# Designs tried in a protein design run: peptides against a protein of PDB entry 6MBK. Part 33

Target 1, 240 residues: chain A of PDB entry 6MBK
Amino acid sequence: GFEMVNFKEEGFGLRATRDIKAEELFLWVPRKLLMTVESAKNSVLGPLYSQDRILQAMGNIALAFHLLCERASPNSFWQPYIQTLPSEYDTPLYFEEDEVRYLQSTQAIHDVFSQYKNTARQYAYFYKVIQTHPHANKLPLKDSFTYEDYRWAVSSVMTRQNQIPTEDGSRVTLALIPLWDMCNHTNGLITTGYNLEDDRCECVALQDFRAGEQIYIFYGTRSNAEFVIHSGFFFDNNSH

## One batch from the design tools (peptide; aimed at target 1 Q161 N162 I177 G220)

Design b2_p13_3 (made by RFdiffusion4)
Pose (drawn by RFdiffusion4):
Structure b2_p13_3 (pose): chain A 240 residues (1-240), chain P 13 residues (1-13)
Amino acid sequence: as target 1 above (240 residues)
Amino acid sequence: SLSGRFPIERYYS
């Protein structure tokens, strides 16, 4: 019912190949396909996850390393997902100095600075950990772990991650949701939820989509400062 | 509607 298309404004997204009515359940993704903190713990990253306090406390960072480890694993279950991810992003981590300079004197620039400093600190810290700690000598990253790798990984997570209930429903965790995460954003209401009975992510149409029209979802009630810093885009006419 | 479902949105740290 949909195809991948490279749109000028939003980059790749989903386009309807048939008419899709509002409130139609048109997209579902089972849990098995998701990359989660739990799958990160049970992966080759597990030995390091158990020893490193930072990875235990920061699921988002755990997901970034999970993404990098699987990217460096030729036989990863998630290779189809990783190979279709973008190679670059428009998060401020990618901005030129003069592009960030336009933000001087604004409320938003402090968070740009924090993002930069946090990412650089994390890269340097984990570079040292991977090169020296025994619990990381079997990681795929020991051979090569560049700043570009880390910038890409944290940008992939921040622009795409989601909170889902745990398999039991009592806790929440962070996850990457393949296929569905290719939907771009428009104004509206959240129409994506997690179905604990079928154990899958479900998305109903936000609005009517005719064949040939791009399929959009509503990401959340975020400000443009949040969209730029964490999602890498500015949304015109953001009602929130 | 996805009544009774856990809503999913872009999560920011």

Design b2_p13_3_s1 (made by RFdiffusion4, then SolubleMPNN; from b2_p13_3, 7 letters changed)
Fold by OpenDDE base, seed 1:
Structure b2_p13_3_s1 (fold): chain B 240 residues (1-240), chain A 13 residues (1-13)
Amino acid sequence: as target 1 above (240 residues)
Amino acid sequence: MLEGTFPISLYIP
């Protein structure tokens, strides 16, 4: 139904290989394929996670370290996904001096400086943890943990993290969603939800797409990247 | 690819 394509102006995206109708379920990603806080806990990072309060308290940082560990692992299941991620981002952590100067006259500069400071402090903390903690000895990043690595991982998670339900549906957790997050953005309505019964992320087409067309999705207001649970998302459409 | 940003937590050890 679709294929990954490197578009000239937009980078990687998904292209339809057949006609897709609006509201058609064209893409789903089972939980087992997601990078989640739980998969981080079940990885080589697990022992350290169980002993570090910051990893436990900050799921986004747990995902960042999970991403770094898997990137450093040649046989990682997620290597094909990780290889599709940008090497750099248009986030504040990557702002050039001119961009920072431009923001000096705005209130945003304080947020940028705060992000720099926080990220640097986190790096310094975890650098020490990786060097001294017994459970860090098995981490593939132990001898190659740089600020650039951390900045990249934090930015990757910051731009791609999503909220999904836990397996029992009682809480929400954070996840990176391979393949789905390759879809480029357009204005519209959120068409992605989580199906707890089938334990998968589900994406329905925002509009009709013809074979050969790029498939776009609406990311929503990414401040509220909460996946609508399948039961709530599809019930509203059946009233017509 | 996703470009939406979330703020990183201000947690300081």
Scores: peptide ipSAE 0.023, ipTM 0.630, DockQ to the pose 0.047
OpenDDE base, seeds 2, 3, 4, 5: peptide ipSAE 0.021, 0.021, 0.022, 0.021; ipTM 0.623, 0.628, 0.617, 0.630; seed 4 fails the geometry check

Design b2_p13_3_s2 (made by RFdiffusion4, then SolubleMPNN; from b2_p13_3, 6 letters changed)
Fold by OpenDDE base, seed 1:
Structure b2_p13_3_s2 (fold): chain B 240 residues (1-240), chain A 13 residues (1-13)
Amino acid sequence: as target 1 above (240 residues)
Amino acid sequence: SLEGHFPISLYIP
């Protein structure tokens, strides 16, 4: 019912190949296709994860390293997804000097500098870990772990991470959601949730889309990229 | 794409 298209000015997005009705379930992504903290733990990163307190404490960093490891792996299942990701981002870590100067008169400059400092410290820490830790020897990062790589991975995760339930529904975990995260943004209501019974992310159409139209979704207030459990999909309280 | 969204701040302990 849809196809990936590189749109002018918007980059990659999804285009309807048939008419899609509002509230129609047009897109779903099973857990097995997601990049999660759990898949990171089950990857070549697992042994290092089990021994590094920062990776354990910060699921977003675990995802960043998972993303880097998979990017460096030619046979990675996620290569098709990774190739769709931007090479650069419109995030503070990529701000030019003029953009930083513009922000110097605002409170935002403190957040930008904090992010720069934190990211630099993280890179320095993990560079040492990758060079010295026994479990890092098998990672495809030892000879290809630059600040640019780390900045890219951190920015990829920062912009695309989502909260989904664990398999048993007892807690939340972090995930990158391939294919779904290609949808470009429009104003509206959140139409994405997680179906625990079928163990998949589900997206219903925000509106009617005709064949050939780009499919847009509302990302919501992404201060907390939370997916609502399927049973709570369209509670009135989800209207913003 | 989800560019420009900042759901979680980055920090190091």
Scores: peptide ipSAE 0.023, ipTM 0.651, DockQ to the pose 0.052
OpenDDE base, seeds 2, 3, 4, 5: peptide ipSAE 0.022, 0.021, 0.022, 0.022; ipTM 0.640, 0.645, 0.633, 0.643; seed 3 fails the geometry check

Design b2_p13_3_s3 (made by RFdiffusion4, then SolubleMPNN; from b2_p13_3, 7 letters changed)
Fold by OpenDDE base, seed 3:
Structure b2_p13_3_s3 (fold): chain B 240 residues (1-240), chain A 13 residues (1-13)
Amino acid sequence: as target 1 above (240 residues)
Amino acid sequence: MLEGHFPISLYIP
């Protein structure tokens, strides 16, 4: 019912190939297609994950390394998805000197500096881990782990991570949601949730879309990581 | 697509 299209101003998005009615379930993504902390644990990264406290404590960093490992793996299941990701981002980690200088007069500068310092410290830590830890020897990152790689992965996760339930629904975990994250944003109500019974992310149409129209969704006013959980995983009338 | 949407700060515990 939809196709990926490169729109002039919005970049890549989804276009309806048929008429879609409001509240119609037009898009779903099974858990098996998601990049999650669990899939990271089940990958080549698993042995290292099991022995590194930071990877265990910070799911976003685990996702970043998972993304890097899969990117470096030609036969990765997620190659088609990874290839759709930007090579660079408009995040603070990519700010030029002039942009940072402009922010010096604002309160945002403290957050930018904090992010720079934290990212640099994380990189330095994991560079050492990758070079010295026995379980890092099989990682495709062993001989190619640059700050630019880490910056890209962190920025990818930072802009695209979502909270979803674990398979048993007892806890929350982090996930990148391929295909779904191609939808561009519009004002409205959150129409994305997680169906635990079918173990999939589900998105219903915000409005009627005609064949040939771009399909928009509402990301919410919260961070992208929180919107699914705060929406109660269901398509209920959440007054935001 | 999600690009630059709702960036999250990373902190080491």
Scores: peptide ipSAE 0.021, ipTM 0.617, DockQ to the pose 0.053
OpenDDE base, seeds 1, 2, 4, 5: peptide ipSAE 0.021, 0.021, 0.019, 0.021; ipTM 0.626, 0.621, 0.620, 0.619; seed 4 fails the geometry check

Design b2_p13_3_s4 (made by RFdiffusion4, then SolubleMPNN; from b2_p13_3, 7 letters changed)
Fold by OpenDDE base, seed 1:
Structure b2_p13_3_s4 (fold): chain B 240 residues (1-240), chain A 13 residues (1-13)
Amino acid sequence: as target 1 above (240 residues)
Amino acid sequence: MLEGTFPISLYLP
């Protein structure tokens, strides 16, 4: 149905290998393939997670460390996914001096400075944790935990984290969704939801795509990266 | 690839 392609201007994306019709379920990702707070808890990070209040309180940081641990693990299941991630991002943590200067006249500068400060504080905290905590000894990043690593992981999670339901559907949790997050963005409607019955993320086509065309999705207002539960997402075909 | 930011507060409690 689709293949990963490195497009000249857009980087990696998905290309249709056959004709895909609008509203066709062309992509699904089972929970077992997601990087989640739960998979972080079940990984080598689990013992440290269980003892660190910040990891427990901030699922995005838990995902960031999960990502770093898996990146540092040659045999990680998620290596193929991690290798597709950008090495740098167009996020405030990567702003050049000229970009920061441009923002000095705007209210955004305060948010940028806050993000820098908070990220630096987090790094300093976790650097100490990794050096001193007994449960950090088994982490593959123990001897190679740099600010660059942390900045990358935080930015990766910040740009790619999504809210999905827990297995029992009682709460929401954070997830990185491999393969799905390779789709590039276009304007439209959200066409991705979570199917609790099948325990998978599901993406339906925003429009018709012909074989050989790039598949685009609408990320939505990424202020709310919430996946709609399947029952609420797939409205019955209005007969119109 | 997904480039849109999901704004979540980064803080140290």
Scores: peptide ipSAE 0.021, ipTM 0.622, DockQ to the pose 0.051
OpenDDE base, seeds 2, 3, 4, 5: peptide ipSAE 0.021, 0.021, 0.021, 0.020; ipTM 0.625, 0.613, 0.614, 0.617

Design b2_p13_4 (made by RFdiffusion4)
Pose (drawn by RFdiffusion4):
Structure b2_p13_4 (pose): chain A 240 residues (1-240), chain P 13 residues (1-13)
Amino acid sequence: as target 1 above (240 residues)
Amino acid sequence: SFIDNRFPIERFF
């Protein structure tokens, strides 16, 4: 019912190949396909996850390393997902100095600075850990772990990650949701939820989509400062 | 609605 299309404004997204009515359940993704903190623990990253306090406390960082480890694993279950991810992003980590200079004197620039410093600190910290700690000598990243790798990984997580309930429903975790995460954003209401019975992510149409029209979802009630810093885009006419 | 009893999913920051 949909195809991938490279749109000028939003980059790649989903386009309807048939008419899709509002409230139609048109997209579902089972848990098995998701990359989660739990799958990161049970992966080749597991030995390091058990020893490193930072990875234990910061699931978002854990997902970034999970993404990098699987990217460096030729036989990864998630290779179809990793190979279709973008190679670059418009998060401020990618901005030129003069592009960030336009933000001087604004409320938003402090968070740009924090993002930069946090990412650089994390890269330097984990570079040292990977090169020297025994619990990381079997990681794919020991051979090569560049700043560009880390910038890409945290940018992939921050622009795409989601909270979902745990498989039991009692806790929440962070996840990457393949296929569905290719939907771009428009104004509206959240129409994506997790179905604990079928153990899958489900998305109903936000509005009517005619064949040939782009399929959009509502990402959340975020400000444009949040969209720029964490999602890498500015949304015109953001009602929130 | 269909999702009234679903855990909502949005972009998390």

Design b2_p13_4_s1 (made by RFdiffusion4, then SolubleMPNN; from b2_p13_4, 8 letters changed)
Fold by OpenDDE base, seed 4:
Structure b2_p13_4_s1 (fold): chain B 240 residues (1-240), chain A 13 residues (1-13)
Amino acid sequence: as target 1 above (240 residues)
Amino acid sequence: SLLDDMFPISLAL
């Protein structure tokens, strides 16, 4: 009922190939297709993950490294997904000096500075880990781990990570949801949930879409500052 | 602290 399309201004998105009615379940993604902390643990990153406290404590960083490892792996199952990801983001880590100066007039500035500082420190830490830790030797990152790589991965996760239940539903974990996260954002209601019985992420249509129309979803209730900080979006008419 | 509180896209449970 949909296809991936590269829209000029919005990048990749989903376009309806038929009429889709509001509240229609048009998209579902089984757990096995998700990039999760669990899949990170089960990947080439697993040995390092098991030994690094920060990776264990911060699932978002684990996902970032999972992305980097899989991107560097030609035979990765997620290559088709990774190839659809933007090469750059509108997140603060990509801001020019003038953009940062502009944010000084907003409540976001302190969070931006914190993000810069934290990201830089994380990179420095993991650069050392990758260079010195025995379990990092098998990672395709040892000779090519730049700040740009890390910035990209962190920004990818920051803009696309989702909380989903664990398989038993007892806890929450972090996941990137391929295909689904290609839907561009609009204001509205969250229409995505996780079906534990079928073990899949499910998305119902926010509104009626006609064949040929782009399918939009609502990412969540966020302030403009949060959108800028975490998603790179800014909506003048944000009702949330 | 190396904590970076990145906001996830929320899914309904």
Scores: peptide ipSAE 0.028, ipTM 0.657, DockQ to the pose 0.088
OpenDDE base, seeds 1, 2, 3, 5: peptide ipSAE 0.006, 0.019, 0.020, 0.025; ipTM 0.466, 0.580, 0.586, 0.640; seed 3 fails the geometry check

Design b2_p13_4_s2 (made by RFdiffusion4, then SolubleMPNN; from b2_p13_4, 9 letters changed)
Fold by OpenDDE base, seed 4:
Structure b2_p13_4_s2 (fold): chain B 240 residues (1-240), chain A 13 residues (1-13)
Amino acid sequence: as target 1 above (240 residues)
Amino acid sequence: SRLADMFPISLAI
């Protein structure tokens, strides 16, 4: 019922190939297709993950490294997904000096500075880990781990990570959701959930879409400042 | 419920 299309201003998105009705289940993604903290643990990153306290404590960083490792792996199952990801983001980590100066007039500035500082510190830490830790020797990152790599991965995770239930539904975990996260944003309601019985992410249509129309989803109830910080979006008419 | 709500989240730093 949909296809991936590269839209000029919005990048990749989903386009309806038929009429889709509001509340119609048009997209589902099984757990096995998700990039999760668990899949990170089960990947080439697993040995390092088992020994590094920060990776264990911060699932988002684990996802970032998982993304980098899979990007560097030609035979990765997620290569088709990774190739659809933006090479750059409109997140604060990519802001030019003038953009940062502009944000000084906003409440977001402290969070921006914190993000810069923390990301830089994390990079420095993990650069050392990758260079010195025995379990890092097998990572395809040892000889090519730049700040740009880390910035990209962190920004990818920051803009695309989702909370989903664990398989038993007892806890929450973090996941990147391929294909689904290619839907561009519009104002509305969250229409994505996780079906535990079928063990899949499910998305129902926010509205009616005609054949040929772009399918939009709502990323969540966030302020513009939060969107700028975490998603790289700014909506003048944000009703939330 | 069979369907649990999913939530996009920001990077926690």
Scores: peptide ipSAE 0.026, ipTM 0.629, DockQ to the pose 0.288
OpenDDE base, seeds 1, 2, 3, 5: peptide ipSAE 0.024, 0.025, 0.025, 0.024; ipTM 0.665, 0.679, 0.672, 0.661; seed 1 fails the geometry check

Design b2_p13_4_s3 (made by RFdiffusion4, then SolubleMPNN; from b2_p13_4, 9 letters changed)
Fold by OpenDDE base, seed 4:
Formats: sequence, structure tokens, C-alpha cells
Structure b2_p13_4_s3 (fold): chain B 240 residues (1-240), chain A 13 residues (1-13)
Amino acid sequence: as target 1 above (240 residues)
Amino acid sequence: SLLSDMFPISLSL
């Protein structure tokens, strides 16, 4: 009931190919298609993950490295998904000096500076790890791991990571949800859930969509500051 | 089923 389309200004999105009614289950993504912390552990990153305390402690960074490893792997299952990802983001890590100066007038400035500092420190740490750790030798990153790579991966995860249940439903884990995350954002209600019985992420339509209309979803209840910091969005009339 | 929320990344050392 939908197709991928490259929309002007918005980039890739989903367009309805038929009329979709509000609350209709129009999209589902099985767990096996998700990029998760678990899939990271089971990938070429697995040996390093098992030895690095930061990767183990920070699932979001694990996802970032998973994304980088898969991007560098021509035969990766997720290549079609990765190719749909933006090359750049509107996150603070991509802000120019004037944009940062503008944010000084907002409550977000401290978080922006923290993000810059932490990201830089993480990059420096992992650059050393990649250069020196034995298990990093198998990664396609040893000779090509730039700050730009890390910035991109972190920003990708920052804007697209989701919390989903583990297979047994006892805990939560982090995931990137291919196809689903191409839906562009609008104000509304969260209409995405995880069906444990079918082991899949499910999305119901936020509203009625006609054939040919772009399908929008709501990513979550966030402040504008949080949107700017974590999603690169700003809504003047954010009611959430 | 559980609602799957998009969470912002928190970066720390």
C-alpha cells in the first residue's frame, strides 16, 4: 500500500499507493530485518564488542559502529537500507558556527556543547581502539575511520534509534527500523508498536491518507529543543 | 504488544 519516494526538501519518504484509513495496519517490519544491538553482537563487530566496555555499555554507540561496519560491507544485508540514509543531518554535530551561536539563545546550548564534546571524545577513544585492538583488525574501518564517519553514524542512530522489546519481552533493546524510519515526521500520536506474538514492529496510520499522499508518522513526544538536538526538527507549534 | 518509541541518543564518556 506504499512506495518509497524521494521527496523534494524532505528526502526519502513513503507515499501511499492506495487509500489508507486511520488506524489501519499498513506497515510491519519483522525483527530479523532490524538493525539491533543483538545483530551488532552477531556481526563482524561481535569480537570487538565482547572486549570493549563502552560498546557493551552504550547500545547506541554499538548501533553506530554496526551501521559503519555494514556500510563498509558490500554484501551487507542492510545495504539497501543504508543507501536510503541521508549523507548529512541537521543535527548539532553538523551545525555551522552561526547556527551554534544562534542556539546560545536557547536552552539547548548546553546539550549541544555536551554532544560535541562527548562525540569528539568518543571518536578519539574509538580511533585508538580501531588502531590498536586485535579484534578491530577484521573491521573494514581500520584504514578509513574519520570523524565524519563517526559523526554520520552517531547522527543516524540519534535520529533513528528506537526502543523495542527483546524476543522474550523481558527487557528492552535498541533498534533501527528499516523502511519504517523513512516515514517523515508530523505532529500527532505514536502509532508504532511492537507485536511480540508475531515478533515484528507494526505501524498503524496516524490519519487517513489518499493514494498519492505522503505517509507521515509521529516519532514521539519531544520538546523542540530535544527535536533539534536529537532529530534535527523544529516545530513552531509543537503541542507535545 | 509494546509501543516502540524513538529515543534520542545520549552521548557520554
Scores: peptide ipSAE 0.025, ipTM 0.615, DockQ to the pose 0.127
OpenDDE base, seeds 1, 2, 3, 5: peptide ipSAE 0.021, 0.021, 0.023, 0.025; ipTM 0.604, 0.616, 0.644, 0.646; seed 3 fails the geometry check

Design b2_p13_4_s4 (made by RFdiffusion4, then SolubleMPNN; from b2_p13_4, 8 letters changed)
Fold by OpenDDE base, seed 2:
Structure b2_p13_4_s4 (fold): chain B 240 residues (1-240), chain A 13 residues (1-13)
Amino acid sequence: as target 1 above (240 residues)
Amino acid sequence: SKLANMFPISLAI
């Protein structure tokens, strides 16, 4: 077993409540608990999604709006998860002027400016959509949709989105994985996969953990992590 | 904490 703990320096994480052995399946998250593009389509966002080409083309933006809608919904199933998310991120969208000024001497400044411009353009587009589209009237965002809201949501998705198989295993989709994504990072191998038979994300222990120890996972290419769809954990030998 | 990621988001063309 494990429990959610607020660690002083690392924020929220998972702590073992018993001894866990290396390679033990200690954590699984059924599809029904995930925030996915499909759950976005099935939410209050669904009617708008069905008519907006950008939401349809960009699953990450669909997840961002799903996250915002659920955050604004007091009775959302995902409220406990959403409340564990950071209020701010170490992403370029949160860089201070001095940090940006420091980067002006580097090639990274072009990527930062690109992200700013893209995010601002997206916000302006969706602000207009929310104000004018008939299917936006029922969204909790109708009367309050700020740049800060959008910045937070896209940053949450950028740092936490994962590729998982669709229910039939024929394609990949994007998901936020509650509980699992609370594990903090350590160096190692990818120990997370998707079990299509049981329709769940599964995580095996990277190492032995004793009762009371924090449980760490290796993120690898997490934000762009493609889980091996074929019924098994792949241990990528490439430590990225 | 989560690793910072610069996953690019651009407007769909």
Scores: peptide ipSAE 0.033, ipTM 0.695, DockQ to the pose 0.040
OpenDDE base, seeds 1, 3, 4, 5: peptide ipSAE 0.026, 0.025, 0.031, 0.052; ipTM 0.671, 0.676, 0.716, 0.775; seed 5 fails the geometry check

Design b2_p13_5 (made by RFdiffusion4)
Pose (drawn by RFdiffusion4):
Structure b2_p13_5 (pose): chain A 240 residues (1-240), chain P 13 residues (1-13)
Amino acid sequence: as target 1 above (240 residues)
Amino acid sequence: SHARDITKPVVRP
C-alpha cells in the first residue's frame, strides 16, 4: 500500500500506492523488529551496559551505542533497518559555526550549546571507556569509534526515538521503530499507538491519502525550537 | 527526553 520516495522537502518518506481512508489501520510493526533498551542490554553491548553507570541511566545513549554496535556487526538482525537509515542529519550538531551564529541572542541557542557540549563530552568519555575498560574489549567499536560515528548515532536516536510500553505494560522504554519511522510530519493529531494485545505498533491514517500522495503522521505537539534541535527540521505553520 | 510518545493505544472511532 505504500512505496519509499525521495521527496525534496522532507527527504525519504512513504507514498500511498492506493487510496487510504482516514482512520484506516494501514501500518503495524511487531515488537520483534524494534530496537529497544532491552535489546541493547541483551546484545554485544550487554557487558559494558552492566558496568557503565551512564548507559544504565540514559536509555537514549544506550540506544545510540546499540545502533553503532549493530551497524558494525555484519550479521545483525537489524541490518535491513540500519542500512536504510540516513547517513547525515540536519540536527545542529551538523551546522557550520556561521549557521549557529544566526541564533545568537535567541532563547534557542542555549540548548544548541548544551547539545554540542553534551555530545562531545559523551564521545570523549566513551572513547576512553572503550579503549581501556575490559568490559568493552569485545565490542565492535574497539577497532574504530569516531566522533562522526557518535554524532550519527545520537542524531539517529534523537530524530527517531519513541516511548513505548514495556512488553508487560507496567513500564515505559525507548525504542526505534523501523518502517513506520520513515513517515514525515504534518499538522494533526497522534494516530500511532502501541497495541499490547498483538504486541505491535499500530498507525491509523491521520487523513485521507490518495494514491500518489505522501503519507504523513503527526509527530507531536512540539515547538519549532524542539523540531530544529532534536528532530533536525523547521516546520512552517506549526500550530503548536 | 524528546522521544515520541506511543505508550497509549489507538483511539478507535

Design b2_p13_5_s1 (made by RFdiffusion4, then SolubleMPNN; from b2_p13_5, 4 letters changed)
Fold by OpenDDE base, seed 2:
Structure b2_p13_5_s1 (fold): chain B 240 residues (1-240), chain A 13 residues (1-13)
Amino acid sequence: as target 1 above (240 residues)
Amino acid sequence: SFARDLTEPVVKP
C-alpha cells in the first residue's frame, strides 16, 4: 500500500502505491519492530542499563544509547531504519554560532543554552561510564563515543520519541516507531493509536491519498506524537 | 521534516 521514497525537499517519506481512503487502516507496526526502552534493556545495553541510575530514570537517554549501539552493530535488525534517519537536525544542538547569536535577542536563548548544557553534562557523564563501567566493555561504542554521536542520538530521540503502552497496558513507555515516523507532517488530527489486542501501532489515513501521492500524518502540537491510549483515535468511527 | 522540537530533553536533576 506504500513505499519509502526520498523526496527532494522533504527527505524520506512514504508514498501510496494504491488509492487509500480516509480513515483506512493503511499502516501498522508491531511492537517487535519498535525501538523501545524494553528493547534497549534486552539488548547489549541491558547489563549497563540495569546498573546505571540515569539510564533507568531517563527512558529517552536509554533510547539514545540503544540507537547508538544498534547503529554501531552491522547486523542490527534496525539498520534499515537507522539509515533513513537524518545525519543532522535543525534542533538547537545543531545551531551554528550565527544562529545562536541571532537568538541572543530572544527568550529562546535560555532553552538553547539549557539544551547545550544538559547534553554536554550527560555526554561527560556517560563518557566516563563507558570508559570505566565493566558492562560497557561489550558496547560497540566503547572506543568510539563522541559528542557528535551523542548529539545525534539525543536529537533523533527528541524528535521521534513516542509514548506507547507497555505490553500489559498498565503503563506507558517510550518508543521509536520505524516506518511510521517516516511520514511527513501535515495539518490535521491525530490518526495513530496503539492496538493492545494485536500489540501494534496503528495509523489510519488522515485523508484520501491517490496512488503516487505522499502520505502525511499529523504529529500534533508537539513534534512527538502523543498516542491516545485510552480514548482511541480522535475519529468517532474508529473501534479503537 | 520534523518540526523544530525546542522541548528541553527531560533532564531529571
Scores: peptide ipSAE 0.021, ipTM 0.639, DockQ to the pose 0.034
OpenDDE base, seeds 1, 3, 4, 5: peptide ipSAE 0.020, 0.020, 0.022, 0.021; ipTM 0.633, 0.631, 0.639, 0.638; seeds 1, 4 fail the geometry check

Design b2_p13_5_s2 (made by RFdiffusion4, then SolubleMPNN; from b2_p13_5 with H2F I6L K8Q)
Fold by OpenDDE base, seed 2:
Structure b2_p13_5_s2 (fold): chain B 240 residues (1-240), chain A 13 residues (1-13)
Amino acid sequence: as target 1 above (240 residues)
Amino acid sequence: SFARDLTQPVVRP
């Protein structure tokens, strides 16, 4: 087994409560526990989703709004998950002036400014949608939709979104994967897959973990620069 | 794909 732990410096993570062997299936998450584009469509956001071309075209934005709606809903099934998410991120949308100045001489500055500009434009668009669209009236965020809210949701999705198969396996969709995404990163190989027969995400252990050790996963092959831009962190032992 | 960080860019509307 494993337990949620707030690690110093790393934030929330998973700790083994028993010895786990390499390649052991130690963690699975059924589809019903995932926050997906489909669950967004089936939520209070559904009517608006069905009428807004941007939500339909951009699954990541649909997930961001789904996340905001569920956060604002006291009885949301995902409240326990949402409470594990960072309140702020170290991604470009949260960079302070000094951090921006540091990057000013690098190629990364263009990506940072692009994210700022795009996110601001999206916020302005959806602020208008929320204020004027009839199907926005039931959204819990109607009277409280700030840039800070949107920045947080976009950043949460950006750092945690995954592609999973649709129920029939014919296409891919986007998902946030509670519990699984609490695993912090280490170098290695992708050890997570989707089992369509059982309709669940499945994660096998990257290595042996002893009782009391933090359980890590590999997020994928990325440079430190890509991690900064997309995940907001450097990994010293990154092979790239 | 199960990269926790499927970093899809934030695209303008």
Scores: peptide ipSAE 0.029, ipTM 0.691, DockQ to the pose 0.105
OpenDDE base, seeds 1, 3, 4, 5: peptide ipSAE 0.020, 0.022, 0.030, 0.025; ipTM 0.596, 0.637, 0.689, 0.661; seeds 3, 4, 5 fail the geometry check

